# Peptides against a protein of PDB entry 3EFO: the designs that were tried, part 189

Target 1, 262 residues: chain A of PDB entry 3EFO
Amino acid sequence: SQLADLYKSCETDALINFFAKSAFKAVLHQPLKVIREILVNQTAHMLACYRKNCASPSAASQLILPDSMKVLPVYMNCLLKNCVLLSRPEISTDERAYQRQLVMTMGVADSQLFFYPQLLPIHTLDVKSTMLPAAVRCSESRLSEEGIFLLANGLHMFLWLGVSSPPELIQGIFNVPSFAHINTDMTLLPEVGNPYSQQLRMIMGIIQQKRPYSMKLTIVKQREQPEMVFRQFLVEDKGLYGGSSYVDFLCCVHKEICQLLN

## One batch from the design tools (peptide; made by RFdiffusion4, then SolubleMPNN)

Design b2_p23_6_s3 (from b2_p23_6, 10 letters changed)
Fold by OpenDDE base, seed 2:
Structure b2_p23_6_s3 (fold): chain B 262 residues (1-262), chain A 23 residues (1-23)
Amino acid sequence: as target 1 above (262 residues)
Amino acid sequence: SDEEEIKKVKEFLLEAKEFAESE
């Protein structure tokens, strides 16, 4: 059917870009609460319609998503948790305006990365490999106290270090003997010159490639105060300013879909 | 109605597709 074909041809990144720009346009003339409700409603209706008309017969209570939209809820939650759509007083008007303007000019690839950052376990790097490490889900559950992770969203870059990061990697990256000696005020990695350092720099270069903005590097130590800023980019977790976790949001969407199907 | 819902979804998906193609 035409409907089935449309679902098949959809791309989540394009949809999120469209949703984001539509919502951010609406911010100028509609209350944020209404915009958020519309986004959730549209998501639920779109998924319910598929379940009802395109999906194979199954239990009504089962969450069935089209292949093209399997990760749509994740990205939608990220959009909903963006400062532009939040009404918290802790977020300045200037910040909202800035983020809004940025997204309004972003292409599909840029907005996708912006809403859902890359989180790379660089402690697992194979210095002999030309492949980037596989990104992990943006959640604290995927971090390790023994690990080192690079996070990037096209605007910001963070190097997060677990409290138990391997000293040899710390030495390799920073040329210091231990975690305690790492200077978190630095915005550039030293050119240590070993294969690991070179590989990390290469990865950072690849991530920076084709991005319209130069990403400032922030070094983050686990359990230090600046880690809170980093955690804001773990978008699948519960937000600092009232945003839901991915799991909670998915449950919410599922509930609404079920209501529509009843 | 189901028909109305389908229509709305079709329109939205088409609009999104067209928008993406225009950028």
Scores: peptide ipSAE 0.398, ipTM 0.890, DockQ to the pose 0.728
Fold by OpenDDE base, seed 1:
Structure b2_p23_6_s3 (fold): chain B 262 residues (1-262), chain A 23 residues (1-23)
Amino acid sequence: as target 1 above (262 residues)
Amino acid sequence: SDEEEIKKVKEFLLEAKEFAESE
């Protein structure tokens, strides 16, 4: 059917770009609450329509997503949690305006990365590999006190270090003997020259080359104050300003779908 | 109605696709 073909031809990155730009245009003439409601409603209707008309037979209580939209809820939640769509006094008008303008000019690939960052387990690097390590989900649950992670969203880059990060990796990256000796005021990694350092720098370079904006590097130690900023980019977790976790949002969408199917 | 809902979804998906292609 035409409907089934349309779902099959959809791409989540394109959809979220469209949703984002539509919403960010709407903020100029509609209340934020209304915009958020429209986004959730549209998401639920799209998914409900698929469930009802295109999906294979299954229990009504089951959440069935089209392949093209498997991660749409994740990205939609990220969009809903963006400062442009939040009515919080803690968020300045300037910040809203800045991010709105950024997104309005982003292509599909840029907006995808912006809303859902890459989180790479650097502690698992194979110095002989030319491939980037596989990204993990952007959640605290995927971090490890023994790990080192690189996060990038096209605008910012963070190197997060667990309190129990391997000393040999710390030495390899920073040329210091321990976690305590790492200077978090640095915005550039030292050129230590060992294979691990070179590999990490290469990875960072590859990530940067794919983006139109220069990403400032922030080194973050676990349990230090700057980690709070880093954690805001763990987009699947509950947001600081009242945004839902992905799990909670998915439950919300599921409930709304069920209501539509009644 | 079901038909109206399907129509709306089709229109939205088409609009999104066209928008993406225009980028």
Scores: peptide ipSAE 0.391, ipTM 0.888, DockQ to the pose 0.758
Fold by OpenDDE base, seed 5:
Structure b2_p23_6_s3 (fold): chain B 262 residues (1-262), chain A 23 residues (1-23)
Amino acid sequence: as target 1 above (262 residues)
Amino acid sequence: SDEEEIKKVKEFLLEAKEFAESE
């Protein structure tokens, strides 16, 4: 059917880009609460319509998403949790204006990365492999005190180190003997020259490649103050300023869909 | 109505598609 074909032709990254730019444009002349409601409503209606008219017969209680929109909810939640739409007093007007303007000029690929960062387990690197480590979900639950993770969203890059991260990796990356010796004020990794360091630098280079902005590197030690900033990019977790976790948001969307189907 | 809802969804999806294609 025409409707089914439309769903099949959709791309989540394109949809989110469209949603984001539409919403951020609307910020200038509509209340934020209304904008958020519209976003949720539109999401629910699209998904409900698919469930009702395009999806294979199944229990009404089941959340059935179009293949093209499997990850739409998580991205939508990220959009809803963006400082531009939350407008928390803790966030400066300049910051909101800055992020708004950035997104308004972002292409599809850029906005996708912006709303949902790459989180890479660096501690799992195989120096003999040419493959990038598989990204993990942006949640604290996927972090490990024994791990080292690289997070990038196209604007910022964080190297997060667990309190129990391997000393040999710390030595390899920073040329220091222990976690305690890592200087978090640095914005550049030292050129240690070992295979692990070289591979990490290569990965960082790949991530930076074809991005319109140079990502500043921030070194983050677990349980230190800067980790709070880092955690804000774990977008599937509950937001500090009232944003839902992905799970909670998904439940919310499901509820709305069910209401529309009743 | 169901028809109205379908119409709205179609319109939105088409709009989004057109927007993406114009970028």
Scores: peptide ipSAE 0.406, ipTM 0.893, DockQ to the pose 0.757
Fold by OpenDDE base, seed 3:
Structure b2_p23_6_s3 (fold): chain B 262 residues (1-262), chain A 23 residues (1-23)
Amino acid sequence: as target 1 above (262 residues)
Amino acid sequence: SDEEEIKKVKEFLLEAKEFAESE
């Protein structure tokens, strides 16, 4: 059917780009609460329509998503949790305006990375491989006190270090003997020259490739004050300034879909 | 109605597709 073909031809990254730009345009003439409600409603209707008209028969309690929209809910939640759409006094008007303008000029690939960052387990690097480590979900539950993670969203780059990060990796990256000796005020990694350092630098270079903005590096130690900023980019978790976790949002969407199907 | 709902979804998906193609 035409409907089924339309679902198959859709791509989540393109949809989110469209949703984001539409919503951010609407911010100029509609209340934020209304915009958020429209986004959730539209998402639920699209998914409910598929479940009713295109999906194979299954239990009503099951959340059935089209392949093209398997990750639509997580990206939609990221959009809803963006500062542009949040009504919190802690977020300045200037910050809202800045991020709005950024997204309005982003292509599909840029906006996808912006809303859902890459989180890479750097401590698992194979110095003999030219491949990037597999990204993990952007949640605190995926971090490890023994791990080192690189996060990038096209605008910012963070190197997060667990309190129990391996001393040999710390030495390899920073040329210091321990976690305590790492200077978090630095914005550039030292050129240590060992294979691990070179591999990390290569990965950072690859991430920076084809991005319209130069990402500044921020080094973050676990349990230090700057980690709070880093945690804001763990988009699947509950936000500091509002917004649901991905799990809670998915439950909300599922409930709304069920209501539409009754 | 179901027909109206399908129509709305079709229109939205087509709009999104056209937008993506214009980028």
Scores: peptide ipSAE 0.381, ipTM 0.884, DockQ to the pose 0.730

Design b2_p23_6_s4 (from b2_p23_6, 14 letters changed)
Fold by OpenDDE base, seed 3:
Structure b2_p23_6_s4 (fold): chain B 262 residues (1-262), chain A 23 residues (1-23)
Amino acid sequence: as target 1 above (262 residues)
Amino acid sequence: SDKEELERVIKLLNEMKAAAAAE
């Protein structure tokens, strides 16, 4: 059917870009609560429509997503949790306005990265490999106290250090003997010159490539106060100011779909 | 292209609305 063909041709990143720009435009004349409700409703209707008209018959309790929208819920949750749609006291009006304007001009690839950051396990780097490490889900559950992770969303870049990060890696990256000696005030990594340092710099370079904005690097130590800022980018986790975890949001969407199909 | 993809999304939404109205 024509509808089925359209679902097959649709891409989640394009959908999120569309919804983000639509929602961010609506911020100027509609309450945030209403906008969020509309987004959830639209998401549910799209998925319910597919379930009803395109998917094979199945129990209503089973969540069936089109292939093109397998990750739509997680991205939608990220959009709903963005500071433009979910105001946070620590975010100024100017900052929200700035982010709003940025997203309004973003292409599909930019908005995808913006709403769902790349989180790379740097501690697993193979210095002899030309391949980038596989990204992990943006959740605290995927972090390790023994690990080092690089997070990037097209605007910001964070290097997160676990409290038990390997001293050899710390020395390789920062040229200091231990976690305690890392200076978190720096915004640039030192040029240590070893293969690990070079590989990390290469990865950072690749991430920066084809991005319209230069990402400032922030060094974050686990269990220090600045880590709280970093955790805000773990978008699958529960937010502090009304934002749901991905799992909770998925359940919410599923319930709404079921209601539509009853 | 990004533009083409967005157009497809809009088309999809319109088709969905039409389908819903026909029910």
Scores: peptide ipSAE 0.027, ipTM 0.645, DockQ to the pose 0.055
Fold by OpenDDE base, seed 5:
Structure b2_p23_6_s4 (fold): chain B 262 residues (1-262), chain A 23 residues (1-23)
Amino acid sequence: as target 1 above (262 residues)
Amino acid sequence: SDKEELERVIKLLNEMKAAAAAE
């Protein structure tokens, strides 16, 4: 059907860009609560329409998403959790204004990365391979105390180190003997010159390539205070300032879809 | 209807994306 073809050709990254800009424009003349409700309703209606008109017959309680929109809910949740749309007093007006303006100027690729960061397990790097490691989901559940992860969202870059990171990797990256010796005040990695260091630098370069903003590198040790900032970029988790986890949001959307189909 | 609106929006967005990629 025509509608089925439409869903097949749908580009989720373009949709999230549109919704983000639309919502951020609305902030100027509508209450945040109303804007959030509109976004959730729009998401539910789009998915309910698919379920009703395009999906194979099944139980109404089953969540069925078109392939092209499988990641729409997670991106929508990220948008809803953005500081621009949150009403928490802990978030300054200046920060809201800043991020609002940033997103308003972002293209489709930029906004996609901004709302859902890349999280790369660099401790799994094969120095003999030129391929980037496969990204993992942005959740604490995907981190490991023995791991080292690189996170980037187009504006910020973090190198997260588990408390039990391998000493050989620490030596390879920082040229220091242990986790305790890593200086988190540095914003540049040393040029150690070994294959692992070179490959990490290459990966960082690739990530930075063609991005409109230069990403400052922040070194983050697990269980240290700066990790709290890093955790805010694990967008699938529950936010510090009241944002829902992806799981909770998905349940909410599912409930609303069911209501629309009743 | 919601169906018609979605169709229009998706079409527009895809066209915009294609145009942007061509620049």
Scores: peptide ipSAE 0.022, ipTM 0.602, DockQ to the pose 0.240
Fold by OpenDDE base, seed 2:
Order: structure tokens, then sequence, then C-alpha cells
Structure b2_p23_6_s4 (fold): chain B 262 residues (1-262), chain A 23 residues (1-23)
């Protein structure tokens, strides 16, 4: 059907870009609560429409998403959790204004990465491979105390180190003997010159490639104060300022879809 | 391009609204 073709032609990244800019424009003349409700409602309606008109007959209780929107809920949740759409006193007006302006100028690829960061398990790097490690879901549940992870959202880059990170990797990256010796005030990795260090730098370079802004690197040790900032980018987890986890949001959307279909 | 993608999204949204109204 024509409608089915439309769903196939529309990608989640484009949708999120559209929704983000629309919402961020609306904040100037509409209450945040209304904007959030509209976003959720529109999401539910789009998905319900697909379920009703394009999906194969199935139980109403089943969540069926088009391939083009399979990750729409997670991205939508990320959008809803953005500081621009949150009414919290802990978030300054300046920060909201800044992020609003940033997103308003972002292309599809930029906004996609901005709302859902790349989280790469650096401790799994194969120095003999030219392939980037597969990204993991942005959740604390995917982290490991024994692991080292690189997170990037197009504006910021974090190198997160577990408290039990392998000493050999620490030595390879920082040229220090242990986790305790890592200086988190550094914004650049040292040029150690070993294959692992070179590979990591290459990966960082690839991530930085074709991005409009130079990403500042922040080194984060697990259980230290800066980790709190890092955790804000684990977007599938419950937000610090009232945002829901992905799972909770998905359930909410599913419930609303079911209501629309009944 | 971003413009083309946005156009597709708008078209999709309008179509969805029309479909919903027809129900």
Amino acid sequence: as target 1 above (262 residues)
Amino acid sequence: SDKEELERVIKLLNEMKAAAAAE
C-alpha cells in the first residue's frame, strides 16, 4: 500500500531530527508539559497507524514496529529526556538555550548521534583489525568494572575506565602502572606509541571525522565524581532529572498504542 | 539531503493524519 511505502521510506533518524526541531521551536510558545505530551501522542499514533494498516494480523498485545522505526521509541525517549524539554530547576536557562540552538542547526546524522551516543568497548579492541568495535547499548548494565569504554555524542567524548580495568591496557593507553595513577585532568591521550594506543587514537579519529565540532575528551574513572556527568549520556537508563528508562518509556508507548487500537 | 528527508517525514505525517481521520 501507499502508506506502507511511506513507512519504508522514512527513517528514524530523520523523524527524530524533525521532532527535535519541532519541539525545540515550540518551547518558545508552549508549555513543556504540552510539548512532551504531543511528542508521545504523535509517536503512539504513528506506530498505531502502522500496526492497524500495514502490519500483518496479530495479537493487539504485541508491539509491531516498522523496520524504519524500530528504534524510534528509544530515540524519542532520548529527546524527551533532553534538558531543553525538562522543567527542572537544576538545569540552567543558559544550558537549555545552548542545547536548543545546537540542535536547531543539526543535520540528521548529527542529531542522531547527539541524542543517542556511541558507546564502544575499547577493552575488546583487536589491534590487528581495522574495524571499529561494535557499539553497545547506552546503559550502565552494559558497562563492566573490568572494561574501558569510549562514549561520543558528537560534542563530547568520554573515556570511561572501570575500577578493575586491565593494568596492561592502562599502561598501553596512559603509560602509567595502575588505575590510580591515571590523571583525569588530561584532555588528550598521551602518545605512548604502542599498537593499542595507536589503534585507540585511530578510532577516536574516525569518530571525530566529519563531525562539525571538535569533541573534547574527558577521562572518567568509575566511582569518581566526573562519572556522574558521564552517566547522563547513558540514555537508556533512568534520567537524573526525571527522565524514564527506555524500558519504562517503551511500556508507556505500547500502552498508548493499545489504547488507540481498542 | 536533510531537506529531502524532512520532506519525506512531513509527507508521512500528513498521510498518517489523513488515514486516521478517515477511520
Scores: peptide ipSAE 0.033, ipTM 0.675, DockQ to the pose 0.055
Fold by OpenDDE base, seed 4:
Structure b2_p23_6_s4 (fold): chain B 262 residues (1-262), chain A 23 residues (1-23)
Amino acid sequence: as target 1 above (262 residues)
Amino acid sequence: SDKEELERVIKLLNEMKAAAAAE
């Protein structure tokens, strides 16, 4: 059907960009609660429409998403959890204004990365490969105490190190003997010069390529206080300021869809 | 362009809404 073709041609990144800009524009003249409700409602309606008109016959209780929108809910949740749409006193007006303006000027690729960061398992790097490691889901559950992860959202770059990160990798990256010796005040990696260090730098360079903003590097040690800032970018987890986890949000959307289909 | 993409999204959204309303 024509509608089915439309769904097939739909691009989630474009949708999120649209929803983000629409919502952030609405912030100026509508209550945040209403905006959030509209976003959820629009998401549910789009998905319900697909379920009813395009999906294979099945029970209404089943969550069936078009392939083009399989990741729409997770991105939508990220949008809903953005400080611009949160009515929390802990978030300064300046921060809201800043992020609002940033997103309002972002293209599709920029907003996609902004709302859902890349989280790369650096500890799995093959120094002989030119391929980037596959990104993992932005959740604490995907981290490892033995791992080293690079997170980037187009504005910030974090290098997260587990408490049990391999000493050889620490030595390779920082030229120090252990996790405890890593200086988290640095914003640049040292020029160690070994293949692993060079590979990591190459990856960081690739991530920075074609990005409108220069991402500052923050070194984060697991279980240290600054890790809390890093965890805010694990967008699939429950938010610090009341945002839902992806799983919880997905359930919410599913419920809304079911209500629409009943 | 971003503008074209937005237009496509708006069109799609409107069509989806229309389809839903016609049910």
Scores: peptide ipSAE 0.026, ipTM 0.673, DockQ to the pose 0.055

Design b2_p23_7_s1 (from b2_p23_7, 7 letters changed)
Fold by OpenDDE base, seed 4:
Structure b2_p23_7_s1 (fold): chain B 262 residues (1-262), chain A 23 residues (1-23)
Amino acid sequence: as target 1 above (262 residues)
Amino acid sequence: SDEEAAEMVKKLEEAMEELEKKE
C-alpha cells in the first residue's frame, strides 16, 4: 500500500530532527506542556496508524513498530527530556536558549548524536583492530564497575571510569598506577604512546571528525560528584529533572496507542 | 533533509486523516 511504502521510506533521524526543530520553534509561543503533549500525540498517532493499517494482524495490545521507526520512541523520549522542553528552575534560561539555538542549526546527523549520545565500551578495545567498538545503550545498566566508557554527543565527550577499572588500562591511558591517581581535572589525555592509548586517541579523533564543534573531554570517576553530570547523558534512564526513562516512556506511548485504537 | 522530513510528516498526517474519513 502507499501508506506502507511511506512508512518504509521514513527516516527516524530526519523525523526527530524535524520534530526537534518544530518543537523548539514552538517554545517561543506555546507552553512547554502543550509542546510535549503534541510530541507524544504525534508519536502515538504515527505508530497507531501503522499498527492499524500496515502491520500484520495481531493482538491490539502488542506494540508493533515499523522498521523505519523502531528507534523513534527512544529518540522522542530524548527530545522530551531535553532541557529546552523541561520547565525546571534548576535549568537556567541561558542554557535553554543555548541548546535551543544549537539544535535549530543542526543537521540530521548532528541532532541524532546530540539527543542520543554514543556510549562506547573502550575497555573492550582490541588494539589490533581498527574497528570501533559497538556502542551500547545509554543507560547505567550498561555500565560496569570494571569498565571504561567513552560518551560523546557532539558537544561533550566524557571518559567514564569504573571504580574497578583494570589497572593495566588505567596505566595505559593515564600512565598512573591506579584509579585513585587519575586526575579528573585534566581535559586532555596524556600521550602515553602505547597501542591502547593510541587507539583510544584514534577513536576520539574519529568521533570528533566532521563534527561542527570541538568536544571538550571530561574525565569522570565512578562515585565521584561529577558523575552526576555524566549520568544526565544516559538518556534512557530516568532524568534528574523529571524526565522519564525510556521504558516508562514506551509504556506511556503504548497506552496512548491503545487508546487510539480502541 | 529537513524539507524531506517535513514532507514526510505531512504525507503521514494526510494519510492518517484520509483513513479516518473512510472509517
Scores: peptide ipSAE 0.155, ipTM 0.769, DockQ to the pose 0.775
Fold by OpenDDE base, seed 2:
Parts: structure tokens; C-alpha cells; sequence
Structure b2_p23_7_s1 (fold): chain B 262 residues (1-262), chain A 23 residues (1-23)
């Protein structure tokens, strides 16, 4: 059907970019609550329409998403949790204005990375491989106390160290004997010169490549105060300022879809 | 492009509206 073909042609990253810019433009003359409701409604309607007209017969309790939009809910939740669309007093007007302006000028690829960061398990690196490690989902559940993770969203880069990170990796990256000796005030990794350090630097370079802005590196130790800033970029988790987890949002969308189909 | 995305959203909305009218 024409409708089925339409859904197949959809690109989630392009849709999110459009929705983000539309919403951020609307902030100037519409209440934030209304904007959020519109976004959720649009999401539910698009998915309900697919379920009703394009999907194979299935139980109503099942959430069926078109392949082209399988990650749409994830990104939509990230958009909804952005400070521009939150009316929390803890968020300054300047910060909202800044992020709004940033997104308004972003291309599709930039906005995608901005809303959903890349989280890489650095501790799993094979020094003999030229391939980037596979990204993991941006959730605390994917972190490990024994792990080292690199997070990047196009504007910021974080190197997160678990409290039980391997000493040999710490030595390899920082040239210090232990986790306690890592200086989190540094914004550049030392040039240690071993294969692991070189590979990490290469990965960081690849991530920085083709990005319009130079990402500042922040080193984060688990259980230290600065980790809270890092946690804000774990976008699938519950937001600090009242945003829902991905799971909760998915349940909400599913409920709304069911209501539309009844 | 942003224009392509806008067009896609427009088409989706139109399709949805047409389906609602048939119900």
C-alpha cells in the first residue's frame, strides 16, 4: 500500500531533527506542556496508524513498530527530556536559550548524536583491531564498575572510569598506578605511547572527525561528584529534572496507542 | 535535508487524516 511504502521511506533521524526544530521554534509562543503533549500525540498517532493499517494482525497488547521507526520512541523521549522542553526552575533561561540555538542549527546527523550520545566500552578494546567498539545503550545498567567508557554527544566527551577499573588499563591510559591517582582536572589524555593509549586516542579522533565543534574531554570517576553530570547523558535512564526513563515512556506511548485503536 | 523531513511529516499527517475520515 501507499501508506506502507511511506513508512518504509521514513528516516527516524530526519524525523527527530524536524520534530526537535519544530518544537524548539514553538517554545517561543506556546506553553511547554502543550508542546510536549503534541509531540507525544504525534508519536502515538504515527505508530497507531501503522499498527492499524500496515502491521500484521497481532494481539493488541503487543507494540509493533515499523522498522524505519523502531528507535523513534527512544529519540523522542530524549527530545522530551531536553532542557529546552522542561520547565524546571533549576534550568537557567540562558542554558535553554543556548541549547535551543544549538539544535536549531544542527543537521540530521548532529542532532541524532546530540539527543542520543555514543557510549563506547573502552575496556573491551582490542589493540590489534582498527574497528571501533560497538556502542552500548546509554543507561547505567550498561556500565560496569570494572569498565571504562567513552561517551560523546558531539559537544562533550566523557571518559568514565569504574571504581574497579583494571589497573593495567589505568596505567596504560594515564600512566598512574591506580584509580586514586587519576587527575580528573585534566582535559587531555597524556601521550603514554603504548598500544592501548594510541588506540584510545585514535578512537577519540574518529569520534571528533566530521563534528563541527571540538569536544571537550571530561574525565569522570565513578562515585565522585562530577559523575552526576555524566549521568545526565545516560538518556535512557530517568532524568534528573523529571524526565521519564525510556521504559516508562514506551509504556506511556503504548497506552496511548491502545487508546487510539479502541 | 530538513525540507525532506518536513515533506515526510506532512505526507504522514495527510495520510493519517485521510484514514480518520474513512472511519
Amino acid sequence: as target 1 above (262 residues)
Amino acid sequence: SDEEAAEMVKKLEEAMEELEKKE
Scores: peptide ipSAE 0.179, ipTM 0.782, DockQ to the pose 0.780; fails the geometry check
Fold by OpenDDE base, seed 3:
Structure b2_p23_7_s1 (fold): chain B 262 residues (1-262), chain A 23 residues (1-23)
Amino acid sequence: as target 1 above (262 residues)
Amino acid sequence: SDEEAAEMVKKLEEAMEELEKKE
């Protein structure tokens, strides 16, 4: 059907870019609560329409998403949790204005990365491979105390270190004997010169490629104060200031879809 | 592109409206 073809042709990243820009424009003349409600409503209606008219017959209690919109809810939740749409006390008016303006000028690829960061398990690197490690979901549940992770959203880059990170990796990256010796005030990795260090630097370079902004590196130790900032980028988790987890948001959307179909 | 996304959203909205009218 024509409608089925339409859904197949949809691209989630493009849709999110559009919704983000539309919402951020609306911030100037509509209450944030209203904007968020509209976004949720639009999401539910699009998915409900598919479920009703395009999906195979099934129980309404099941969440059936088109392949093209499989990750639409997670990105939508990220948008809803953005500081422009969800005010946070620690974020100044100027910062919100700045982020709003940035997103308004972002292309599809930039906005996608901005809303859903790339989180890479650096501790799993194969020194013999030139390929980037597979990204993991942006959730604390995917972190490991024994792991080292690189997070990038196009504006910021974080190197997160578990409290039990392997000493050999710490030595390889920082040229220090232990986790305690890592200086978190550093904004650049030392040029240690070993294959692991070189590969990590290469990966960081690749991530920086084709990005319009230079990402400053922040080194974060688990359980230290700066980790709280890092956790704000774990977008699938529950936010500190009223933002829902991905799971909670899915439940919310599903409920609304069911209401529309019943 | 942003334009393509806008058009897609428009088409989706139109399609949904048409279906609602038929119901």
Scores: peptide ipSAE 0.167, ipTM 0.773, DockQ to the pose 0.778
Fold by OpenDDE base, seed 1:
Structure b2_p23_7_s1 (fold): chain B 262 residues (1-262), chain A 23 residues (1-23)
Amino acid sequence: as target 1 above (262 residues)
Amino acid sequence: SDEEAAEMVKKLEEAMEELEKKE
């Protein structure tokens, strides 16, 4: 059907870019509450239409997403949780204005990375491989106390270290004997010169490649104060300023779809 | 492109409206 073909041709990253720019433009003349409601309604209607007209017969209680939009809900939740669309007094007007302006000028690839960061398990790095490690979901549940993770969103880069991260990796990256000796005030990794250090630097270089902004590196130790800032980029988790987790949002969307179909 | 995305959204909205009219 024409409708089925339409859904197959959809690109989630392009849709999110469009919705983000549309919403951020609307902020100038519409209440934030209304904008958020419109975004949720649009999401639910698109998915309900697919479920009703394009999806294979299944239990009514099941959330069926088109392949082209499987990740639409998670990106939409990230958009809804962005400071530009939140009415929290803790968020400064300057921060809202800054992020609004940034997104308004972003291309599809940039906005995709901005809303959903790459989180890479660096502790699993194969120094003999030229391939980047597979990204994990941006959630605390994917972190480990024994792990080292690199997070990048096109604007910021974080190197997160678990409290039990391997001393040999710490030595390889920082040239210090233990976790306690890592200086978190540095914004550049030392050139240690071993294969692991070189591989990590290469990965960071690849991530930085073709990005319009130079990403500042922040080194984060687990259970230290700066970790709170890092956790804000774990976008699938519950937001600090009242944003829903991905699971909660998905449940909300599912309920709305059911209401539309009933 | 942004224009292509806008067109896609428009087509989806039109399709949904047409389906609602048939009900």
Scores: peptide ipSAE 0.170, ipTM 0.776, DockQ to the pose 0.777; fails the geometry check

